# Peptides against a protein of PDB entry 6D0Y: the designs that were tried, part 112

Target 1, 225 residues: chain A of PDB entry 6D0Y
Amino acid sequence: ETEDHLESLICKVGEKSACSLESNLEGLAGVLEADLPNYKSKILRLLCTVARLLPEKLTIYTTLVGLLNARNYNFGGEFVEAMIRQLKESLKANNYNEAVYLVRFLSDLVNCHVIAAPSMVAMFENFVSVTQEEDVPQVRRDWYVYAFLSSLPWVGKELYEKKDAEMDRIFANTESYLKRRQKTHVPMLQVWTADKPHPQEEYLDCLWAQIQKLKKDRWQERHIL

## One batch from the design tools (peptide; made by RFdiffusion4, then SolubleMPNN)

Design b2_p20_1_s4 (from b2_p20_1, 13 letters changed)
Fold by OpenDDE base, seed 3:
Order: sequence, then structure tokens, then C-alpha cells
Structure b2_p20_1_s4 (fold): chain B 225 residues (1-225), chain A 20 residues (1-20)
Amino acid sequence: as target 1 above (225 residues)
Amino acid sequence: MEEVEKAVKEMLEEVEKELS
């Protein structure tokens, strides 16, 4: 395979095909594995790029990485490291749109057996611990809680299956913070859904309620929120 | 989830401004 061909294969995965997506992903994983000896760096860069720039294909690329990780554990590790570095850089650069997406991507990698559940729990513990920081803007605290809660639809089930006690602690801390935080009640920070008429709520309170319901429903989503 | 994300997109942009 040439570098250009690899780029095409990676970027176009998930497009309309006569074969199933799962079959195509398995095939691509095999191709990429075979080419790792010659093009590891290129493949790594490509996967990191598409993972960041094509959020609509999140589950496609997490699955692909999962398949590659199963074939080549070292590569999977390198990919995760690269994504973690990118997350850190995004946070440092205050690129919070990218950062929250990366957290979600990493969360789904737990389902793909690329990231261990305890590692993700530790990350979320770190996020929620920001709520305890002193002399920092509430917006910082709020964002990390948001990053945590908004990622749970992708990983909450797995984390509660593996680390229920730790997750309960994180939830308790989150709930405590949400009760004591100052609410803004501005339109841009409020959520309203036409499909489910309810009073407009502050976005974190609304998200919290949704996550609590999701948890109660054993992490089975009835509707995409 | 998508609707919530759309609703908070502007919030995230504001967060970036506040934390920058």
C-alpha cells in the first residue's frame, strides 16, 4: 500500500458499500496491520486526524482502533497516547469544543476494549475533582462536570459494570457540586427540548437529570438527546 | 444527546472565551 492509498482507505471507511460496515472495518484493520511495519507513523497520524476531524464517524473509528488494538497492542497504546496528548493540548489551548469531543472519543474506546475501565474512571475522578479547586472560575468547574456527564452516554454502562462503587462516589461528588453551584439562568446556558416539553433548566442541571434517568434505565437510551 | 449538544455549543464557545 502507498501512503496515499492508506489515506483514502482510512478517510473513506464507512461509505456506502456492498459489504457490511463491520466487514469493511475488519478488512481495513487487516490492511492497516499489514502495513504497520512500513507506515506505522503515517497510519497513526491519519487515524488521529480523522478521529479529531470527523466526529460523525466517531463509532466507526473507535471500532477500527479497537480492531487494530486487538491485532497490534502496541499500536493501540500509541494511538491512545497520541489522543491523550491531543486532549491535553486542547485543554491548554482552551479549545474546549475539541476537548469534550476527545473525552467522548476516549470514552467510547473503553467499549472497544482499547482503554481500561479503571483508567477512564480515574480520568473522570480527575475531572470532578476540579469542582473542589479553590479560587478558580465556576466556568472551569462546570466544564469538567459537563465533560464528564456528557461522556457517560458512551461509557456509563461499562463503568458501572466494572467500577460501580467508584462511579457512585463520582456521582455523589457531582451531585453535591451541582447543588451548591451558582446557577446562571441565561438562555445560552439553558436547555429546552421540543420533543419533551419541560421548563427550561440550566444546562448542567438538565444534563444531570438526563444522566440520572439514563442510569435509572440501566444505561439504555430510548431517545437520542 | 444531539439536541443537548446543540443547545450547549454556544456555552462551550463562551467557556473558551472565559478561560482564555
Scores: peptide ipSAE 0.018, ipTM 0.542, DockQ to the pose 0.017; fails the geometry check
Fold by OpenDDE base, seed 4:
Structure b2_p20_1_s4 (fold): chain B 225 residues (1-225), chain A 20 residues (1-20)
Amino acid sequence: as target 1 above (225 residues)
Amino acid sequence: MEEVEKAVKEMLEEVEKELS
C-alpha cells in the first residue's frame, strides 16, 4: 500500500459503492490496520486531517476510527491524543469554529467506543467550570457552554446512561450560569425555528431549551434542530 | 439543531474576535 493510495482510500470512504458503507469501513479499517506497521504516522495524520477538514463525514470517520480502535487500541489512543492536542491548539489559536467541531467529533467517538464516557464527562466538567472563572470575558464562558451543549446531541444519551449523576451536576451548573449571565439579545445572538412555532430568544437559552427537550425525549431527536 | 448552529456562527466569530 502506497501513501497516495492510503490517502485516496481514506478521503474517498463513504462515496457511492456497490458495497454497504459498513462493509467499506470495515474493509478500510482492515487495510489501515495492516499498514500501521509501516505507515502509522501517515495514517494517523491523514485521519486527523480528514476528521478536521471533512466535517460532512464526521460519523464516517468516527466510525472508521472506532473500527480501527477495536483492531488496534494503541492507535485509537494515539488518534484521540492527536485530536485532543488539535483541540488545544485550536483553542490557543482562537479557532473556535474548529474547536467546537472537534468537541463534537470527540463526543461521537464515545459512541464509537473510542473515548470512555467518564473521560468525556470530565471534559465537559472542565468546560462548564470555565463559567466559574473570574476576570474573563463572558464570551469565553458562553463558548464553553455552547461547546458542551452543542455536543450533547451526539453523546448525551451515552453519558446519561453511564454517568447520569455527574451529568445532572453539569446541567445544574450550566443552568445556574445561564440564569445569571448577562443577555445581550442582539439579533446575531437570537435564534428561531422556522419549521416550528418558536419565539425568538437568545442563542444559549434557545440551545438550552432544545437540549432539555432532547433530554426529556430520552435523547431521541425527533426534529432536526 | 442545525438552525441553532447556523444562527450561532456569528457568535463564534465574535468569540474569536474578543478572545484574539
Scores: peptide ipSAE 0.020, ipTM 0.559, DockQ to the pose 0.017; fails the geometry check
Fold by OpenDDE base, seed 1:
Structure b2_p20_1_s4 (fold): chain B 225 residues (1-225), chain A 20 residues (1-20)
Amino acid sequence: as target 1 above (225 residues)
Amino acid sequence: MEEVEKAVKEMLEEVEKELS
């Protein structure tokens, strides 16, 4: 495959075809695996780009990376490393919308067997630990809590199944912080839609309530929140 | 899979410390 053709294949995956999505993803993973010796850097850049720029295809590309990682054990690590570097760059650039999306993307990679559950738990522990930082703006504390909570729809079930005690600790710390924080009106990206179910409620408290409901429902979404 | 998971875990732990 040529570089241009690879770009086309990667960008168009998930579009309507005569074959199932699963079949198309498996086929594409095979093509990409075969071309890694010649086009690894290009493929890596392409996947990072589409992962960042096409949020509507999040599960498609996480699945693709999962399939490719199963074929090439080194690629998954390199991809995650690249995405984490991008996360750091996004934070440095104050691009918090991209940053939170990247956290969600990484979260779904746990389901695709690219990232281990314990490592994601550790990341969330670190995020929530920011609430304990002194002499920092509350918006910083709020953002990390938001990044944690807004990612749970993708990975909460998996993490609770494997690390329930650690997750309970994180939840307890989160709840404690939410009770003691001052209420603010920080604009944050909605998890599912721009439609806020409870516009009269403070955003982070609203999100907390949504996640508590999701947890109560055994992490099965019944409606778009 | 285990080797990849281990490597990714170590990498993430390192980065998480930097993000904290």
Scores: peptide ipSAE 0.030, ipTM 0.659, DockQ to the pose 0.019
Fold by OpenDDE base, seed 2:
Structure b2_p20_1_s4 (fold): chain B 225 residues (1-225), chain A 20 residues (1-20)
Amino acid sequence: as target 1 above (225 residues)
Amino acid sequence: MEEVEKAVKEMLEEVEKELS
């Protein structure tokens, strides 16, 4: 494969095809594996790029990386390292929209057996620990809780199956924080209004309620969050 | 998974600095 062709294959995966998505992903993983000796750096860069820039294909690319990781374990590790570096850079640049997406992406990589559950639990522990920071704006605490909660639809089931005790601690800390935090209820953060069946509630409380329900439903998503 | 776990753990330590 040429570099340009690899780019095309990676970017177009998931588009309409005569074959199933699963078969296409498996096929592409095989192609990429075969080309790693010649194009590892290019493939790594391409996968990192599409992972960041095509959020609508999150599960497609996490699955692809999962399949590739199963074929080439070292490459999977390098990819994760690159994504973690990207997360770090996003945080440094205060690009929190990208950062939260990257957390979701990494979360789904756990589901794809690329990242170990304990590692993701540790990340979430770090996130929720921000709620204990002193002399910082609440918006900072809120964001990391948001990043944690908003990622659970992708990985909550796996983490509770493998690290239930640790997850319970994180949930307890999160709940405690949500109860004691100040509620500003700015319009742009309001999810419910008085005109809706639920009382006016800000996004974090709403998200918490949704995640609690998801957990109760054993992480079987019934509705798009 | 062990190798990946190690790599991720090391990287998480770096990210932790940005979380603080």
Scores: peptide ipSAE 0.026, ipTM 0.653, DockQ to the pose 0.018

Design b2_p20_2_s1 (from b2_p20_2, 10 letters changed)
Fold by OpenDDE base, seed 4:
Structure b2_p20_2_s1 (fold): chain B 225 residues (1-225), chain A 20 residues (1-20)
Amino acid sequence: as target 1 above (225 residues)
Amino acid sequence: SKAELDKEADKLLEELGKKA
C-alpha cells in the first residue's frame, strides 16, 4: 500500500462494507503491519490523528490498535507512548476536553489488551491523588476526578476484575473528596435529564451517582451517562 | 500550575508505559 492509500484505509475503516467490521479491522491490521517497515512513522501519526479527530470511532480504532499490538508489540507501545505524549500536551495546553477523551481512549485500550489493567489503575490512582494536593485550584482536582469517573464506563469492569482492592481504594478516596469539596451550583454545571424527574444536581455528584449505579450493575450499562 | 501538570503527565507516562 502506498502512504496515501494508507491514510484512506485508516480513515475509512468502519464505514459500510460487505464484510464485517471485525473482518475489515483484521484486514487493515494486516495491511498496516506489512507496511510498518516502510511507513511506521506515518502509520503511527495517522492512527494518533484519527484517534483524536474521530471520537465517534473510538472503539474502532482502539480495536484496530489492539489488533496491531498483537501483531507488533513494539508498535503498540509506540502508539501508547504517542497518545500519552498527546495527553501531556493537551493538559499543558489546557485542552481538557481533548485530554479527557484521550483518557477514555486509553481506557478502552485496556480492553483491547494494549494497556495493562494495573497501569491504568495506577494512572487513575495518580488522577485521584490530585485531590490531595494542597494549594491547587479545585477545578484541577475536579477535572482529574471527572476524567477518572467519566472513563470508567469504558474500563471499570476490567479494572475491578483485575484490581478490585485498588479500585475500591480509589473509589473511597474519590467519595471522600466529593463529600468535602465545595459544590458548584451553577446551572451549566448541573445535570438534568428529561427522562427521570429528579432535582438538578452538581455534575460531579451526578456522575458519581451514575458510576456508583454502573458499578452496582456490574458495569453493564443500561442507561446513557 | 504548569509544573504540576507536567509532573502529573510524567507520572502518567511512566505508568502507562507499562504496556500489556
Scores: peptide ipSAE 0.028, ipTM 0.629, DockQ to the pose 0.018
Fold by OpenDDE base, seed 2:
Structure b2_p20_2_s1 (fold): chain B 225 residues (1-225), chain A 20 residues (1-20)
Amino acid sequence: as target 1 above (225 residues)
Amino acid sequence: SKAELDKEADKLLEELGKKA
C-alpha cells in the first residue's frame, strides 16, 4: 500500500461497508502489519492522529490497535508510548480536554489487551493520589478525579474483574475526597418536577453517582453517560 | 505546579510505557 492509501484506509475504517466492522478491522490490521516494515513511522503517526482527532471512532481505533498489537506486539508498545507522550504533552500544555480524552482512550486499550489492567490501576491510583496533594488548587485535584471517573465506563468492568481490591481502595479514596471537597458557592440550578424540585448536581457529584450506578449495574450501561 | 505536573507525567509514563 502507498502512504496515501494507508491514510485513506485508516481514516475511513468503520464507515459504511458491505462487510462487517470486525472483518474490516481485521483486514486493515493485516494490511498495516504487512506494511510496517516499510511504513511503520507513517502508520504510527496516522494511528496516533486519528486516535486523538476522531473521538467518535474511539472504540474503532482502540480495537484496531488491539488487533495490530496482537500481530505485532512491539508496534503496540510503540503506539502506547506515543499516546502517553501525547497525554504528557497535553497536560503540560494545559489542554485538559484532550488529556481526559486520551485517558479514556488508554482506558479502552485495556479492554483491547494493549495495556495491562494493573498498569491502568496504577495510573488511576496516581490520579486519585493527587487529591492528597497539599498547596495545590482544588481544580487540579478535581480534574484528576474527573479523569478517573469519566474513564471508568470504558474500563471499570475489566479493572474490577482483575483488581477488585485495588479498585475498591481507589473508590474509597475518591468517595472520601468528594465528601470533603469544597463545593462551589454559585447558586445551584434546580430541575423542577411536578412533585418536587431537586437541585442540579455538581458535576463531580453527578458523575460519581452515575459511576456508582454503573458499578451497581455490573458495568452494564443503560444510558449514554 | 509545573514541576508537579511533570512528575506526574513521568509517573504515568513509568506505569503505562511498557503496556504491562
Scores: peptide ipSAE 0.027, ipTM 0.622, DockQ to the pose 0.017
Fold by OpenDDE base, seed 5:
Structure b2_p20_2_s1 (fold): chain B 225 residues (1-225), chain A 20 residues (1-20)
Amino acid sequence: as target 1 above (225 residues)
Amino acid sequence: SKAELDKEADKLLEELGKKA
């Protein structure tokens, strides 16, 4: 495959095809694996780019990376490292929209067996530990809590299955912080079905309530039809 | 859905930005 052709294949995966998505991803993973000796850097850059710039294909590319990781573990590691570097750069640049998306992407990589559950738990522990930092703006504390909570729909089930005690601790710390922080009420969508509608709440409080409901529902989202 | 959650996330981030 030429470099241009690889780019096309990577960018277009998941689009309409006569074959199943799963089959297409397996096929692409095979092609990419075969070309790693010649185009590793290019493929790595391409995957990082599409992972960041095509959020509508998040699960497609996490799955693809999962398949590649199964074929070439070292490459999977290099990809994760690249994504972590990008996350750090986003945070440094105060690009919080990209940063939170990257956290979600990394979270879904746990489901794809690219990132170990304990590693993700450790990352979330680090995030929640920011709530204990002194002499920092509350917005910083809030963002890391938000990044944690908003990623749980992608990975909460897996993390509780593997590290329930640690997750409970993180939840307790999060709850404690939410109770003591200053609040500014913000409207929310209330995406998940709840037994009772939530009143107008501060955005993190509302998110917390939704996550608690999701947890109670065994991390299965329920849609209102 | 994931799409709905993404919309919520965008809104939350926007509101969070107002606190900065």
Scores: peptide ipSAE 0.019, ipTM 0.561, DockQ to the pose 0.017
Fold by OpenDDE base, seed 1:
Structure b2_p20_2_s1 (fold): chain B 225 residues (1-225), chain A 20 residues (1-20)
Amino acid sequence: as target 1 above (225 residues)
Amino acid sequence: SKAELDKEADKLLEELGKKA
């Protein structure tokens, strides 16, 4: 395979095909594995790029990485490291949209058996621990809570199945923080749920309520709008 | 839905970005 051809294959995966998506992903994983000896750096860079720039294909690329990780564990590790570095860079650049997306991407990698559940739990423990930092803006504390809560639709089920006690502790700490934080009165931080008969809520409180409901429903999204 | 959550999350991130 040429580098240009690899780019085309990676970018176009998931598009309409005569074959199933699963079959296409398996095939692509095989092609990429075979080319790793010659094009590892290029493939790594391409996967990182599409993972960041094509959020609509999140599950496609997490699945692809999962397949590659199963074939080449070392490559999977290098990919995760690259994504973590990118997350750090996004945070440094105050690119919070990309940062939260990357957290979600990493979260879904747990489902694809690329990241171990305990490692993701540890990451979320670190996030929620920010609420205990002194002399920092509340916006910082809020963001890390948001990053945690907003990722749970993608990984909450797996984490509670594997690390329920630790997750309960994180939830308790989150709840405690949400009760004591100052509420914002900015309109865009309020959620208007016209489809359900509940009052206007501050976004984090609303998100918390939704996550609590999701947890109660055994992480089935049938009741989340 | 996840899509709705993402939409509301974008609003939050925009506001947080002003203060960060």
Scores: peptide ipSAE 0.020, ipTM 0.584, DockQ to the pose 0.017; fails the geometry check

Design b2_p20_2_s2 (from b2_p20_2, 8 letters changed)
Fold by OpenDDE base, seed 1:
Structure b2_p20_2_s2 (fold): chain B 225 residues (1-225), chain A 20 residues (1-20)
Amino acid sequence: as target 1 above (225 residues)
Amino acid sequence: SKEKLDKEAEEELEELGKKA
């Protein structure tokens, strides 16, 4: 009964309540901390599960983990390790949609003070370094660039504030790769609006342009990417 | 190869784990 109760609390956090979200998250973090001595493994599994299966609640669960990490640093570390293992498993299973989401989740954990900025920079350096490997298929190289760029809306500001030189290097390497890669000719869905046919840009070039704009705007999102 | 890609992914993630 107590395990079912924990599952219910974790799954339902952020739903309609008479209390503020912040108050509910603080309360839940306190409950979970108190139950860690008896239900650590269960709580860890539950948090990993909801983190993976409920992408619409990404910021809710990253915040919750941030609060738990502040209360129990060791648990925060174990959670990150579990998520990294899951990311490895997703990549091995060629589940690239789950993998990219997990990278975004880990990225937002930097904002929640669960993962150090230098560690995330190192991960992104490793991602972009794959583009320099000649024996790797372009599809795989493209995915790592996509995973990096698509995560920057969540963490780019923090990483540039703390590791601007390293980030500039990663950006330079990314730009170099995008210029030299072969573009897939997707038949241009010409949305024939009568007045201005905009050719459909290649998805990575489009994303790159969006991220460059975001960077220029000092990482203040004006539009949902 | 798939094995090389898996190894690279593991190395990428191990660096995150060392500082966690």
Scores: peptide ipSAE 0.024, ipTM 0.556, DockQ to the pose 0.017
Fold by OpenDDE base, seed 4:
Structure b2_p20_2_s2 (fold): chain B 225 residues (1-225), chain A 20 residues (1-20)
Amino acid sequence: as target 1 above (225 residues)
Amino acid sequence: SKEKLDKEAEEELEELGKKA
């Protein structure tokens, strides 16, 4: 395979095909594995790039990485490391939108058996621990809580299945923080639906409520958050 | 400080990467 061909294959995966997506991903994983000896760095860079730039294909690429990780564990590890580096860089650059997406991507990698659940729990523990740090702006603390909570739709089920006690602790700490944090005094906007008016809450409080409901529903999504 | 937070986050993320 040529580098250009690899790029094309990686970028086009998930497009309309006569074959199933799963079959295409398995095939692509095989192709990529075979080309790792010659194009490891290129493939790594390509995967990192598409993972970052094509958020609409998040589950496609996490699945692809999962398949590839199963074939080549070392490469999977290198990919995770690269994504973590990107997350760090995004945080340093104050690119919080990219950062939160990367956290979600990493979260879904747990489902793809690329990242161990305990490792992700540890990451979230670290995120929530920021809320306890002194001299940290609330906006930063809020972001870590947001990053944690907003990633749970992708990984909450798995984490609670394997690390329920630790997750409960994180939730308790999160709840405590949300209770004590300063809320932005934005006038509540009433969202009128066809049926009933719904008060618009502060985004973290709203997200918290949604996640609590999701947890109560055993992490079965009834709607896209 | 922000730098300290970033560093701590980096260290924890590095540990995550090693354990993955």
Scores: peptide ipSAE 0.030, ipTM 0.561, DockQ to the pose 0.017
Fold by OpenDDE base, seed 3:
Structure b2_p20_2_s2 (fold): chain B 225 residues (1-225), chain A 20 residues (1-20)
Amino acid sequence: as target 1 above (225 residues)
Amino acid sequence: SKEKLDKEAEEELEELGKKA
């Protein structure tokens, strides 16, 4: 079946081949573009699924979406909308692990020319603005800061090149929040999971320090974070 | 249209941080 074939192609992209990854992605983008008139909804669902469930292939699928967006901009828009809806659903369900990954995915889509830098800045402004809301639990405020900071390795360079003043403001607000937030020290490292949605307090301070260093290094990663 | 989808996506991105 054609639909099964498309699923196979999408799921297996990036596997070992005689051709370069870029060549394979370009080829796949061409195949998918040709099939959009008949299988748009299926292709859209498949791409959303692999984007969510295969985090190890983040850059592969962001690149693929970038190529598709260049060929069919309408489809690119529909994909972004679908991913944003999924992010909202994840947040409502308190699925923090999926949500933060989706933010990273969207962040890398900026590099792939799918999402405009100003739109991503606006999203991060909204995230950090939650820290100023008094009626929001700290656990939620902390998550938005984490989502912002942990996504900067993927998009910080582009955002500072396009919106340096706005980014500096976001950083200032973030720093202010980190200084004034209550800290709870626990002996064991907390992981953001469904069972433990709030990380250890020191994790944000550590991440902040790492991001500050990355920024100082002009967003050139010399070491893995 | 292209412009419609772009606008809708941008609006959704801008609304992501709002309290639900």
Scores: peptide ipSAE 0.026, ipTM 0.582, DockQ to the pose 0.018; fails the geometry check
Fold by OpenDDE base, seed 5:
Structure b2_p20_2_s2 (fold): chain B 225 residues (1-225), chain A 20 residues (1-20)
Amino acid sequence: as target 1 above (225 residues)
Amino acid sequence: SKEKLDKEAEEELEELGKKA
């Protein structure tokens, strides 16, 4: 395989095919594994790039990395390290949109058996612990809560199955913070339904309600939609 | 502070990067 061909294969995976997505991902994982001796750096860079720039293919690329990690554990580690470095860089650059997406990506890697559940729980514990820091602007505290909550659709089920007590503590701390934080409400921006008018909810309060419902529904997102 | 937060986050992220 040429480098250009590898780029094409990685970028096009998940597109319409006569084969199943699963078979295509397995095939690509095999191709990439075989080419790692010659093109490891290129493949690593390509995977990091598509993981960051193609959010519509999040689950495709997390699955691909999971398959590749099963074949080459060391490469999986190098990939995670690269993504963590990117997350740190994004945070330092105050690129919160990229950072939150990277957190979601890493969260789904738990489901793909690339990242251990306890490690992700520890990360979320640290995120929520920021809410207790007085010298941190609320915007930043809110972001960490948002990053945590918005990632739970991808990993909440697994984390509660493995670390329910720790997750409950994180939830309690989150709820406490949400009750005491300064909220931005625009009363004129009410949502009207056929049944009744709903007051405008602040984005974190809305997200919290959605996540609480998701948790109640045993993390089956189809019950929310 | 941002610096303190970044350090704490970096430490956990570093541990996360180490496959458990």
Scores: peptide ipSAE 0.034, ipTM 0.584, DockQ to the pose 0.017; fails the geometry check

